# Peptides against a protein of PDB entry 2Q3Z: the designs that were tried, part 52

Target 1, 272 residues: chain A of PDB entry 2Q3Z
Amino acid sequence: YVLTQQGFIYQGSAKFIKNIPWNFGQFEDGILDICLILLDVNPKFLKNAGRDCSRRSSPVYVGRVVSGMVNCNDDQGVLLGRWDNNYGDGVSPMSWIGSVDILRRWKNHGCQRVKYGQCWVFAAVACTVLRCLGIPTRVVTNYNSAHDQNSNLLIEYFRNEFGEIQGDKSEMIWNFHCWVESWMTRPDLQPGYEGWQALDPTPQEKSEGTYCCGPVPVRAIKEGDLSTKYDAPFVFAEVNADVVDWIQQDDGSVHKSINRSLIVGLKISTKS
Target 2, 254 residues: chain A of PDB entry 2Q3Z as posed
Amino acid sequence: YVLTQQGFIYQGSAKFIKNIPWNFGQFQDGILDICLILLDVNPKFLKNAGRDCSRRSSPVYVGRVGSGMVNCNDDQGVLLGRWDNNYGDGVSPMSWIGSVDILRRWKNHGCQRVKYGQCWVFAAVACTVLRCLGIPTRVVTNYNSAHDSNLLIEYFRNSEMIWNFHCWVESWMTRPDLQPGYEGWQALDPTPQEKSEGTYCCGPVPVRAIKEGDLSTKYDAPFVFAEVNADVVDWIQKSINRSLIVGLKISTKS

## One batch from the design tools (peptide; made by RFdiffusion4, then SolubleMPNN)

Design b1_p12_8_s2 (from b1_p12_8, 4 letters changed)
Fold by OpenDDE base, seed 5:
Structure b1_p12_8_s2 (fold): chain B 272 residues (1-272), chain A 12 residues (1-12)
Amino acid sequence: as target 1 above (272 residues)
Amino acid sequence: GASKQLPIGSEP
């Protein structure tokens, strides 16, 4: 999980699982230096360098910083996300074959955000950076991955009496979503939460004011301990949210229906 | 090649 430089990232859909080869390249020339630059341009370093540096021995701290810095939201982060198929002013997310080119482009252009990424690109770059910093990390793919925006552990659709979805689908289920899991101890938590920690660098929701996510113990998610920092409810919802259809009748009545035909979450953890 | 991330809706 630290030494492997080439691997696969799972994509596609739950019914049609695919994978692509990916060059993580954490040991390629200059990549470590770029990872250190990433740390040195993070908002916490810019605010108080001494404090930030004093915390870099903590994989919990570093993981959270990396999660925030892989996306360019809120900071001088690496990647700009885009999902609307308009990639002409950059590189299509589907064109990337490894993390190295992305990181080099970021650095070589004065830490300007690289266009463009989607979830697996964010995850892969985060994986590279974390591995480079000596944190065992793997890319995780979750099929039918929920994006809960209102922290109620539900994906809610509003429908009229004819079954037509009303309004914008603010809450979404992705065909797949990628994030990373990093192995670390959690001295900041009660005993038993050491091990794999979920980190999500794709800018989906703000955590403490920054587009970052985790680390949260995979065990906490599995056991439903939503009080565990960081961002347990959000990560839990990605893999466990229930889909609710709110059916609005003409008489003003609202009926709740749980969609049992669509199961949120099918997580695949990579072995490399 | 890589597949794009796409939103899916609940089945009607």
Scores: peptide ipSAE 0.350, ipTM 0.866, DockQ to the pose 0.488
Fold by OpenDDE base, seed 2:
Structure b1_p12_8_s2 (fold): chain B 272 residues (1-272), chain A 12 residues (1-12)
Amino acid sequence: as target 1 above (272 residues)
Amino acid sequence: GASKQLPIGSEP
């Protein structure tokens, strides 16, 4: 989880699982230096360098910083996400074969955001950075992954009487989503939450005003302890959300229906 | 090659 530089990332769908090879390259020349630059341009360092540096011994703190800095939202982060198939002014997310080129491009262009990433690209870069910083980390893929936008642990679809989805900005379930799990102790929590911690660098929802997610104990998610920092409800929903259809009739009445055909969550953890 | 991340029900 620290020494492996080559690995696989799972993709596709629950019914058609695929994988791609990925070069994490955490020990390649200059990569550690780039990771240190990433820390030195983070908003917390810019606000108070002494405080930020004093906290870099905490994998909890560093993990949260990296989660925020791998995406370029809110800061001089590494990657810009894009999902609309318009990649002509950059690199298609599907073209990347490793984290090294991404990190080098980011640094070489004055910490300008790299175009473009999707979930596995964000996760893979985060994995590289965290490994460089000595934090055991693996990429995780979740099939039928929910994006809960209103923190109610539901994916809600609004439908007409014919079952057609209404509205352009509804909550969604991804065919797959990737994030990382990092091994760390949690002295900031009650005993028993040491071990794997979920971190999600894909910009989906803001946490404390920044597009970041975690660390949250995998155990807390498994046991349903949603009070555990950070972002337990969001991560829980990614793997456990229920799907609800709100069906509007012509007379204006609304019927709530549980969609039992859409099952959220099928998590696969990688060994390398 | 890599798979696109898509909403469920969307065509690649």
Scores: peptide ipSAE 0.359, ipTM 0.878, DockQ to the pose 0.560
Fold by OpenDDE base, seed 3:
Structure b1_p12_8_s2 (fold): chain B 272 residues (1-272), chain A 12 residues (1-12)
Amino acid sequence: as target 1 above (272 residues)
Amino acid sequence: GASKQLPIGSEP
């Protein structure tokens, strides 16, 4: 989880699982230095360098910083996400084969955001950075991954009497989503939550005002302990959200229906 | 060879 530089990232769909090779390259020349630059341009460092540096011995703190800095939202972060197939002014997310080129481009262009990433690109870069910093980390893939926007653990669709979705789809389910799990102790929590911690660098929702996510104990998610910091409800929803249809009838009445055809969550973890 | 991340139901 620290020594391997090459690995695989799972993609596709629940029914058609695929993988791609990825060069994490954490030991390639200059990559560690770039990771240190990433820490030194984070908003917390810029606000109070002494405080930030004093906390870098904590994998919990560093993991949270990295999850925020891998995306360019809110800061001088590494990657800009894009999903609309308009990649002409950058690099298609599907073109990347490793983290090294991305990190080098970011640094060499004055820490300007690299165009473009999608979930696995964010996750892979985060994995590289965390490994560089000595934190055992792996990329994970969740199929039928929910994006809960209102923290109610539901994906809600509004439908007319014909079952057609009305209005903007604010909440959604991805065919797949990638994030990382990092191994760390959790002295900030009650005993028993050491081990794998989920971190999500893809900018989906703000956590404490910043597009970051985690760390949250994988155990807490598995056991449904949503009180554990950080962002347990959001990560829980990614893998466990229920889908609800609000069906409006012609008479103006609304009926709540559980959508049992859409099953959220199928997580695949890697061994390297 | 990478797959796009897509909303469910939008897979090719």
Scores: peptide ipSAE 0.372, ipTM 0.881, DockQ to the pose 0.570
Fold by OpenDDE base, seed 4:
Structure b1_p12_8_s2 (fold): chain B 272 residues (1-272), chain A 12 residues (1-12)
Amino acid sequence: as target 1 above (272 residues)
Amino acid sequence: GASKQLPIGSEP
């Protein structure tokens, strides 16, 4: 989880699982230096360098910083996400084969955001950075991954009487989503939450005003302890949200239906 | 190659 530089990232769908090879390259020339630059341009460092540096011995703190800095939202972060198939002014997310080129491009262009990433690109870059910083980290894929936008642990669809989805479809389930899990102690929590911690660098929801997510103990998610920092409800929903259909009838009545055909969450953790 | 991240039920 620290020494391996090549691995696989799982993609596709729950019914048709795929994988791609990925070069994490955490030991390639200059990559550690780039990871240190990433820390030195983070908003917390710019606000108070001494305080930021004093906290870098904490993998909890560093993990949260990295989660925020791998995306370019709110800061000078690494990657700009895009999902609309308009990649002509950059690199298609599907074209990347490793983290090294991404990090080098970012640094070489004055910490300008790299175009473009999707979930596995964000996760893979975060994995590289965290490994460089000595934090055991793996990429995780979750199939049928929910994006809960209103923190109610539900994915809600509005449907007409014919079952057709209405509105802007703001809440959604991804065919797959990737994030990382990092191994760390949690001295900031009650005993028993050491171990794998989920971190999500894909800019989905803001946490304390920044597009970042975690660390949250995998154990807390498994046990349903949603009070555990950071971002337990969001991560819990990614793997456990229920799907609800609100069916509007012609008479204006609304019927609530639990959609049992859409099962959220099928998590695969890598061993490399 | 890599697969796109898509809403469930969306065409690739």
Scores: peptide ipSAE 0.350, ipTM 0.874, DockQ to the pose 0.562

Design b1_p12_8_s3 (from b1_p12_8 with T3S E4L E5Q)
Fold by OpenDDE base, seed 1:
Structure b1_p12_8_s3 (fold): chain B 272 residues (1-272), chain A 12 residues (1-12)
Amino acid sequence: as target 1 above (272 residues)
Amino acid sequence: SASLQLPIGSEP
């Protein structure tokens, strides 16, 4: 999880699982230096360099910083996400074959955001950076991955009496979503939460004012401990959200129905 | 080849 530079990332759908080869390249020339630059341009360093540097011995702290800095939201981060299939003014997310070119482009253009990324690109770059910094990390793919926007652990669809979806979908389920899991101790938590920690660098929801997510113990998600920092409810929902249809009647009444045809979550953790 | 991340039920 630290030494492997080449691997595979799972994509596609639950019914049609695909994979792509990816060069993480954490030991390639200059990549470690770029990772250090990433740390040195993070908002916490800019606010108080001494405090930030003093905390870099904590993989919990570093993981959270990296989660925020891999995306360019709110900072001088690496990647700009785009999901509308219009990439003419940049590089298609599907064109990337590794993290090295992305990181080099970012650094060589004065830490300007690289266009464009989607979930696996964010996850793969985060994986590279974390591995560079000595944190064992793997890319995770979750099929039928939920994006809960209102922290109620549900994906909610509004429907008329005929079952037709009304308005735009505010909440949604991805065919797949990628994030990373990093191995670390959690001295900031109760005993037993050491091990794999989920970190999600794809900008989805703000955590404490920044587009970042985690680290949260995989164990906490498995056991449903939603009080565990960081961002346990959001990560829990990605893999466990229930889908609810709110059926609106002509009289203004609303009926809640559980949608059993949409099953959230099928997580695959990579071995390399 | 890589596949795009899409809302479930969407076709590329």
Scores: peptide ipSAE 0.408, ipTM 0.897, DockQ to the pose 0.566
Fold by OpenDDE base, seed 4:
Structure b1_p12_8_s3 (fold): chain B 272 residues (1-272), chain A 12 residues (1-12)
Amino acid sequence: as target 1 above (272 residues)
Amino acid sequence: SASLQLPIGSEP
């Protein structure tokens, strides 16, 4: 989880699982230096360098910083996400074969955001950075991954009488979503939450005002402890949200239906 | 051969 530089990232769908090879390259020349630059341009460092540096011994702190800095939202982070299939002014997310080129591009262009990433790109870069910093980390893929936007642990669809989805479709389920899990102790939590911690660098929701997510104990998610920091409800929803259809009738009445055909969450963790 | 992240039921 620290030493492996080559691995696979799972993609596709729950019914048709695919994987791609990925070069994490955490030991390639200059990559550690780039990871240190990433820390030195983070908003917390810019605000108070001494305080930021004093906290870098904490994998909890560093993990949270990295989750925020791998995306360019709110800071000089590494990657700009894009999901509309319009990549002409950058690199298609599907073109990347490793983290090294992304990180080098970012650094070589004055920490300018790299275009473009999607979930696995964010996750893979985060994995590289965290491994560089000595934090055991793996990429995780979750199929039928929910994006809960209103923190109710539900994915809600509004449908007409014919079952057609109406509205802006703000809430959604991804065919797959990737994030990372990092191994660390959690001295900031009650005993028993050491181990794998979920971190999500894809800019989906803000946490404490920044597009970052985690770390949250995988155990907490498994046990449904949503009170533990950070971002337990969001991560829980990614893997456990229920789907509800609100069906509008001609008379204006609305029928609530639990959609049992849409099963959220099928998580695969890697060993490489 | 990477796959795009898409809403379920959507096509690239």
Scores: peptide ipSAE 0.404, ipTM 0.895, DockQ to the pose 0.561
Fold by OpenDDE base, seed 5:
Structure b1_p12_8_s3 (fold): chain B 272 residues (1-272), chain A 12 residues (1-12)
Amino acid sequence: as target 1 above (272 residues)
Amino acid sequence: SASLQLPIGSEP
């Protein structure tokens, strides 16, 4: 999880699982230096360098910083996400074959955001950075991955009597979503939460004002301990949200659909 | 080839 530089990232859909080869390249020339630059341009360093540096021995702290810095939201982060299939002014997310080119482009252009990424690109770059910093990390793919925006652990669809979806489709389920899991102790938590920690660098929701996510113990998610920092409810919902179809009648009555067969979450953790 | 991340039920 630290030494492997080439691997696979799972994509596609739950019914049609695909994978792509990916060069993580954490040991390629200059990559460590770029990872250090990433740390040195993070908002916490810019605010108080001494405090930031004093905390870099904590993989919990570093993991959270990296999850925020891999995306360019709120900071000088690496990647700009785009999902509208309009990539003409940059590089299509599907064109990337490894993290090295992305990181080099970012650094070589004065830490300007690289266009463009989607979930697996964010995850892969985060994986590279974390591995480079000596944190055992793997990419995780979750099929039928929920994005809960209102923290109710539900994906809610509102439909009229004809079954047409009404309103904003802000809450949705991805065909797949990628994030990373990193191995670390959690001295900031009660005993027993050491091990794999979920971190999500894709800018989906703000955590404490920044587009970052985790680390949260995978165990906490499995056990449903939603009080565990960081961002347990959000990560829990990604893998285990309930889907509710609300049928709105003309009289204002609302009924739950009885025939929901879609199951959120099918997680695959890579072994390389 | 890589696949796009899409809302479920969507096609590229």
Scores: peptide ipSAE 0.374, ipTM 0.886, DockQ to the pose 0.572
Fold by OpenDDE base, seed 3:
Structure b1_p12_8_s3 (fold): chain B 272 residues (1-272), chain A 12 residues (1-12)
Amino acid sequence: as target 1 above (272 residues)
Amino acid sequence: SASLQLPIGSEP
């Protein structure tokens, strides 16, 4: 995983799975240096350089920092996300073919955020950075990926008597979502949670005040151990959330209905 | 060719 510079990222939909080639380029000239700059501009370093540096031997710590720094939310991070198909003042997320150009642009423009990314771009850049730092990492894709906003493990839709979705802040399910899994030990947890850890650099929800996610043991998600740090409920919901419709009736009553037509989660991991 | 990330049920 660390040695592979080229790979594929799965996209599309659950019914129409496809992939794109991606150049991770972790061994290309200057990329390691850019990854080190990324660490040196993170908020924890700026707050206390000595403490931050002392923690960089921990892939748990570094993984969490990288998940936060790949997005530009809250910091001088790498990428700005955009999903409204308005990319005229930047680069379309679909135009990227590798992580190297993104990282070089970020560094060369004084660590200004690069426009624009979507989930696979965030994941791919994170994968590059983590590999550069010696952490075995792969990109994963989850189809019908839920974004739980209130940590209740549900995707909730509010509907009128005609079944029309009401409100501007409804939770959502993506056709697909990408994040990374990194191999590491978890000395901060009970025994048995070493191995693949999920990290999500796409800014979806804040974790401890920062747009970052993980690391959380893939095993914990599989076994439903939602007490396991970091962000187990959120990652669990991405792959396992139930969908609920709250339907308002003409008399003003509200009926709870389980939406069985929307099945959350279909995860694909890569071999390289 | 890459695919856009979209809310489920949306068309590209």
Scores: peptide ipSAE 0.387, ipTM 0.891, DockQ to the pose 0.582

Design b1_p12_8_s4 (from b1_p12_8 with T3S E4Q E5Q)
Fold by OpenDDE base, seed 1:
Structure b1_p12_8_s4 (fold): chain B 272 residues (1-272), chain A 12 residues (1-12)
Amino acid sequence: as target 1 above (272 residues)
Amino acid sequence: SASQQLPIGSEP
């Protein structure tokens, strides 16, 4: 995983799986230096450089920093996300073919945010950075990926008596979502949670005040241990959330209905 | 070509 510079990222939908080639380029000239710059501009370094540097031996710490710094939310991070198909003032997320150009643009423009990214772009850049830093990492695609905003492990839709969705969808399910899994030990957790850890650099929800996510043991998600740091409930919901329809009646009563037509989660882990 | 990330049910 650390040695592979070229690979594929899965996209599309559960029924129509697609992939794109991607150049991670972790060994290309100057990329490691850019990754080090990324660490040196993170908020924790700016607050206390000595403390930050002392913690960089921990892949748990570094993984969490990288997940926050790949997005430009809250910091001088790499990418600005955009999903409204209006990319005229930047680069379309669909135009990127690798992490190298993104990282070079970021550095060459004084660590200004690069426009624009979507989930696979965030994930791929994070993968590059983590690999550069010696952390085995792979991109993961999850089809029908839920975004739970209120931490109840549900995707909730409000409907009238005729089944029509009412109001704006606050919670949603992506056709696909990408994040990364990194291999590391978890000395900060009980034994048995070493191995693959999920990290999500796409800015979706704040974790401890910062748009970052993880690391959380994949095992913990699989076993439903939502008490494990970091962000187990959110990652669990991405792959396991139930969809609930709240059906409002004319009398003001509300009926809860499980929507079995929307199945959340079909995770594909890349082998390369 | 890369596909856009979209909410389920959103027609391209």
Scores: peptide ipSAE 0.419, ipTM 0.895, DockQ to the pose 0.566
Fold by OpenDDE base, seed 5:
Structure b1_p12_8_s4 (fold): chain B 272 residues (1-272), chain A 12 residues (1-12)
Amino acid sequence: as target 1 above (272 residues)
Amino acid sequence: SASQQLPIGSEP
């Protein structure tokens, strides 16, 4: 998890699982230096360098910083996400074959955001950075991954009496979503939450005002302990949200139907 | 080749 530089990232769909090779390259020349630059341009360092540096011995702290800095939201982070298939002014997310080129481009262009990434690109870069910093990390793929935007653990669709989706359909389920799990102790939590911690660098929801996510114990998610920092409800919903169809009739009546045919979450953790 | 991340039910 720290030593492997080559690996696979799972993609596709729940019905058609596939993978791509990925070069994490955490030991390639200059990558460690770039990871250190990433830490040195994070908002917490810029606000108080001494305080930030004093906390870098904590993988919990570093993990949270990295999850925020891999995306360019709110800071001088690495990647700009894009999902609309208009990638002509950058590099298609589907074109990347490793983290090294992304990190080098970021650094070589004065820490300017790299265009473009999607979930696996964010996850892979985060994995590279965390491994480079000595934190055992793996990429995780979750098929039928929910994006809960209102923290109710539901994916809600609003339909009229004809079954037509109403509104923006902002809450949605991804065919797949990738994040990382990092191995660390959690001295900031009750005993028993050491082990794999979920971190999500894809800018989906703000956590304490910043597009970052985690670390949250995988155990807490599995056990449904949603009070566990950080961002347990969001990560829980990614793997175990209920889908609700709200049917609005002309008379103002509202009926809900739980979609039992669609199962949210099929998580695959890499073994390398 | 890598697959695009899409809303479920969407095609590349």
Scores: peptide ipSAE 0.405, ipTM 0.891, DockQ to the pose 0.578
Fold by OpenDDE base, seed 4:
Structure b1_p12_8_s4 (fold): chain B 272 residues (1-272), chain A 12 residues (1-12)
Amino acid sequence: as target 1 above (272 residues)
Amino acid sequence: SASQQLPIGSEP
């Protein structure tokens, strides 16, 4: 998980699983230096360099910093996300074939955000950075991945009497979503939560005021321990949310329907 | 080729 430089990232849909090759390239020339620059431009370092540096021995701390810095939200992070097919002023997320070019572009342009990324790009770059820093990390793909925006562990759709979705569709399910899992001890938690920790660098929700996510023990997610830091409810919802349809009738009445056809979560962990 | 991340049931 540290040594592998070439791998595959799973994409597509639950019914039509696909993969792409990806060059993580954590040992390529200059990449480690770029990862160190990433740490040195993070908001915590800029606020208090001594405190930030003193905490870099903690993979928990570093993982959380990296999850925030891989996206450019709130900081001088690496990637700007975009999902609207308007990529003319940058690089299409679908064009990337590895993390190295992204990181080099970021550094070479004075730590300016690279346009553009989507989930697997964020995850892959995070994977590269974490591996560079000696943290065993793998990319994870979750099909039918929920984005819970109101922390109720539900994806709620509002529908008219004909079943047509109404409103802005703020809550949603992705065809797929990627994040990373990193292996670390959790001395900040009760015993038993060492092992794989989920980290999500895609800017979906703020955690403690910053677009970052995790680390949260995979065990905690499996066991439904939503009190476990960091961001257990959000990650739990990504893989376990229930879907509810609120159907409005002509008379103004609303019917609640559990949508059992939309099964959230099918997680695939990679070995490379 | 990479697949775009999309809301379920959506197409580019």
Scores: peptide ipSAE 0.425, ipTM 0.897, DockQ to the pose 0.563
Fold by OpenDDE base, seed 3:
Structure b1_p12_8_s4 (fold): chain B 272 residues (1-272), chain A 12 residues (1-12)
Amino acid sequence: as target 1 above (272 residues)
Amino acid sequence: SASQQLPIGSEP
């Protein structure tokens, strides 16, 4: 999880699982230096360098910083996400074959955001950075991955009397979503939560005002301990959200219907 | 070749 430079990332859909090869390249020339630059341009360092540096011995702290800095939201982070198939002014997310080129481009252009990434690109870059920093990390894929936008552990669709989805702000279920799991102790939590921690660098929701997510113990998610920092409800929803349809009737009434055809969550963890 | 991340119900 630290030594492996080449691996596979799972993609596709729950019904048609695919994988791509990926060069994480954490030992390639200059990559460690770029990871250190990433830390040195993070908002916490810029605000108070001494405090930030004093916290870098904590993989919990570093993991959270990296989660925020891999995306360019809120800071001088690495990647700009895009999902609309309009990538002409950058690089298609589907074109990347490794983290090294992305990180080098970011650094060489004065820490300007690299265009473009999607979930696996964010996850893979985060994986590279965390491995460089000595944190055992793997990329994970979750099929039928929910994006809960209102922290109620539901994916809610509003529908008219014909069953057509209404509104532009419907919550999301992705065909797949990738994030990382990092191995660390959790001295900031009650005993028993050491081990794999979920971190999500894809900018989906803000955590404490920043587009970052985690670390949250995988155990906490499995056990449904949603009080566990960080971002347990959000990560829990990614893998366990229920889907609800709010259907407006002809008389103007609204009916709640559980959508049992959409099953959220099928997580695959990599072994390398 | 990598697969695009898409909302459920969408096709590449």
Scores: peptide ipSAE 0.429, ipTM 0.898, DockQ to the pose 0.559

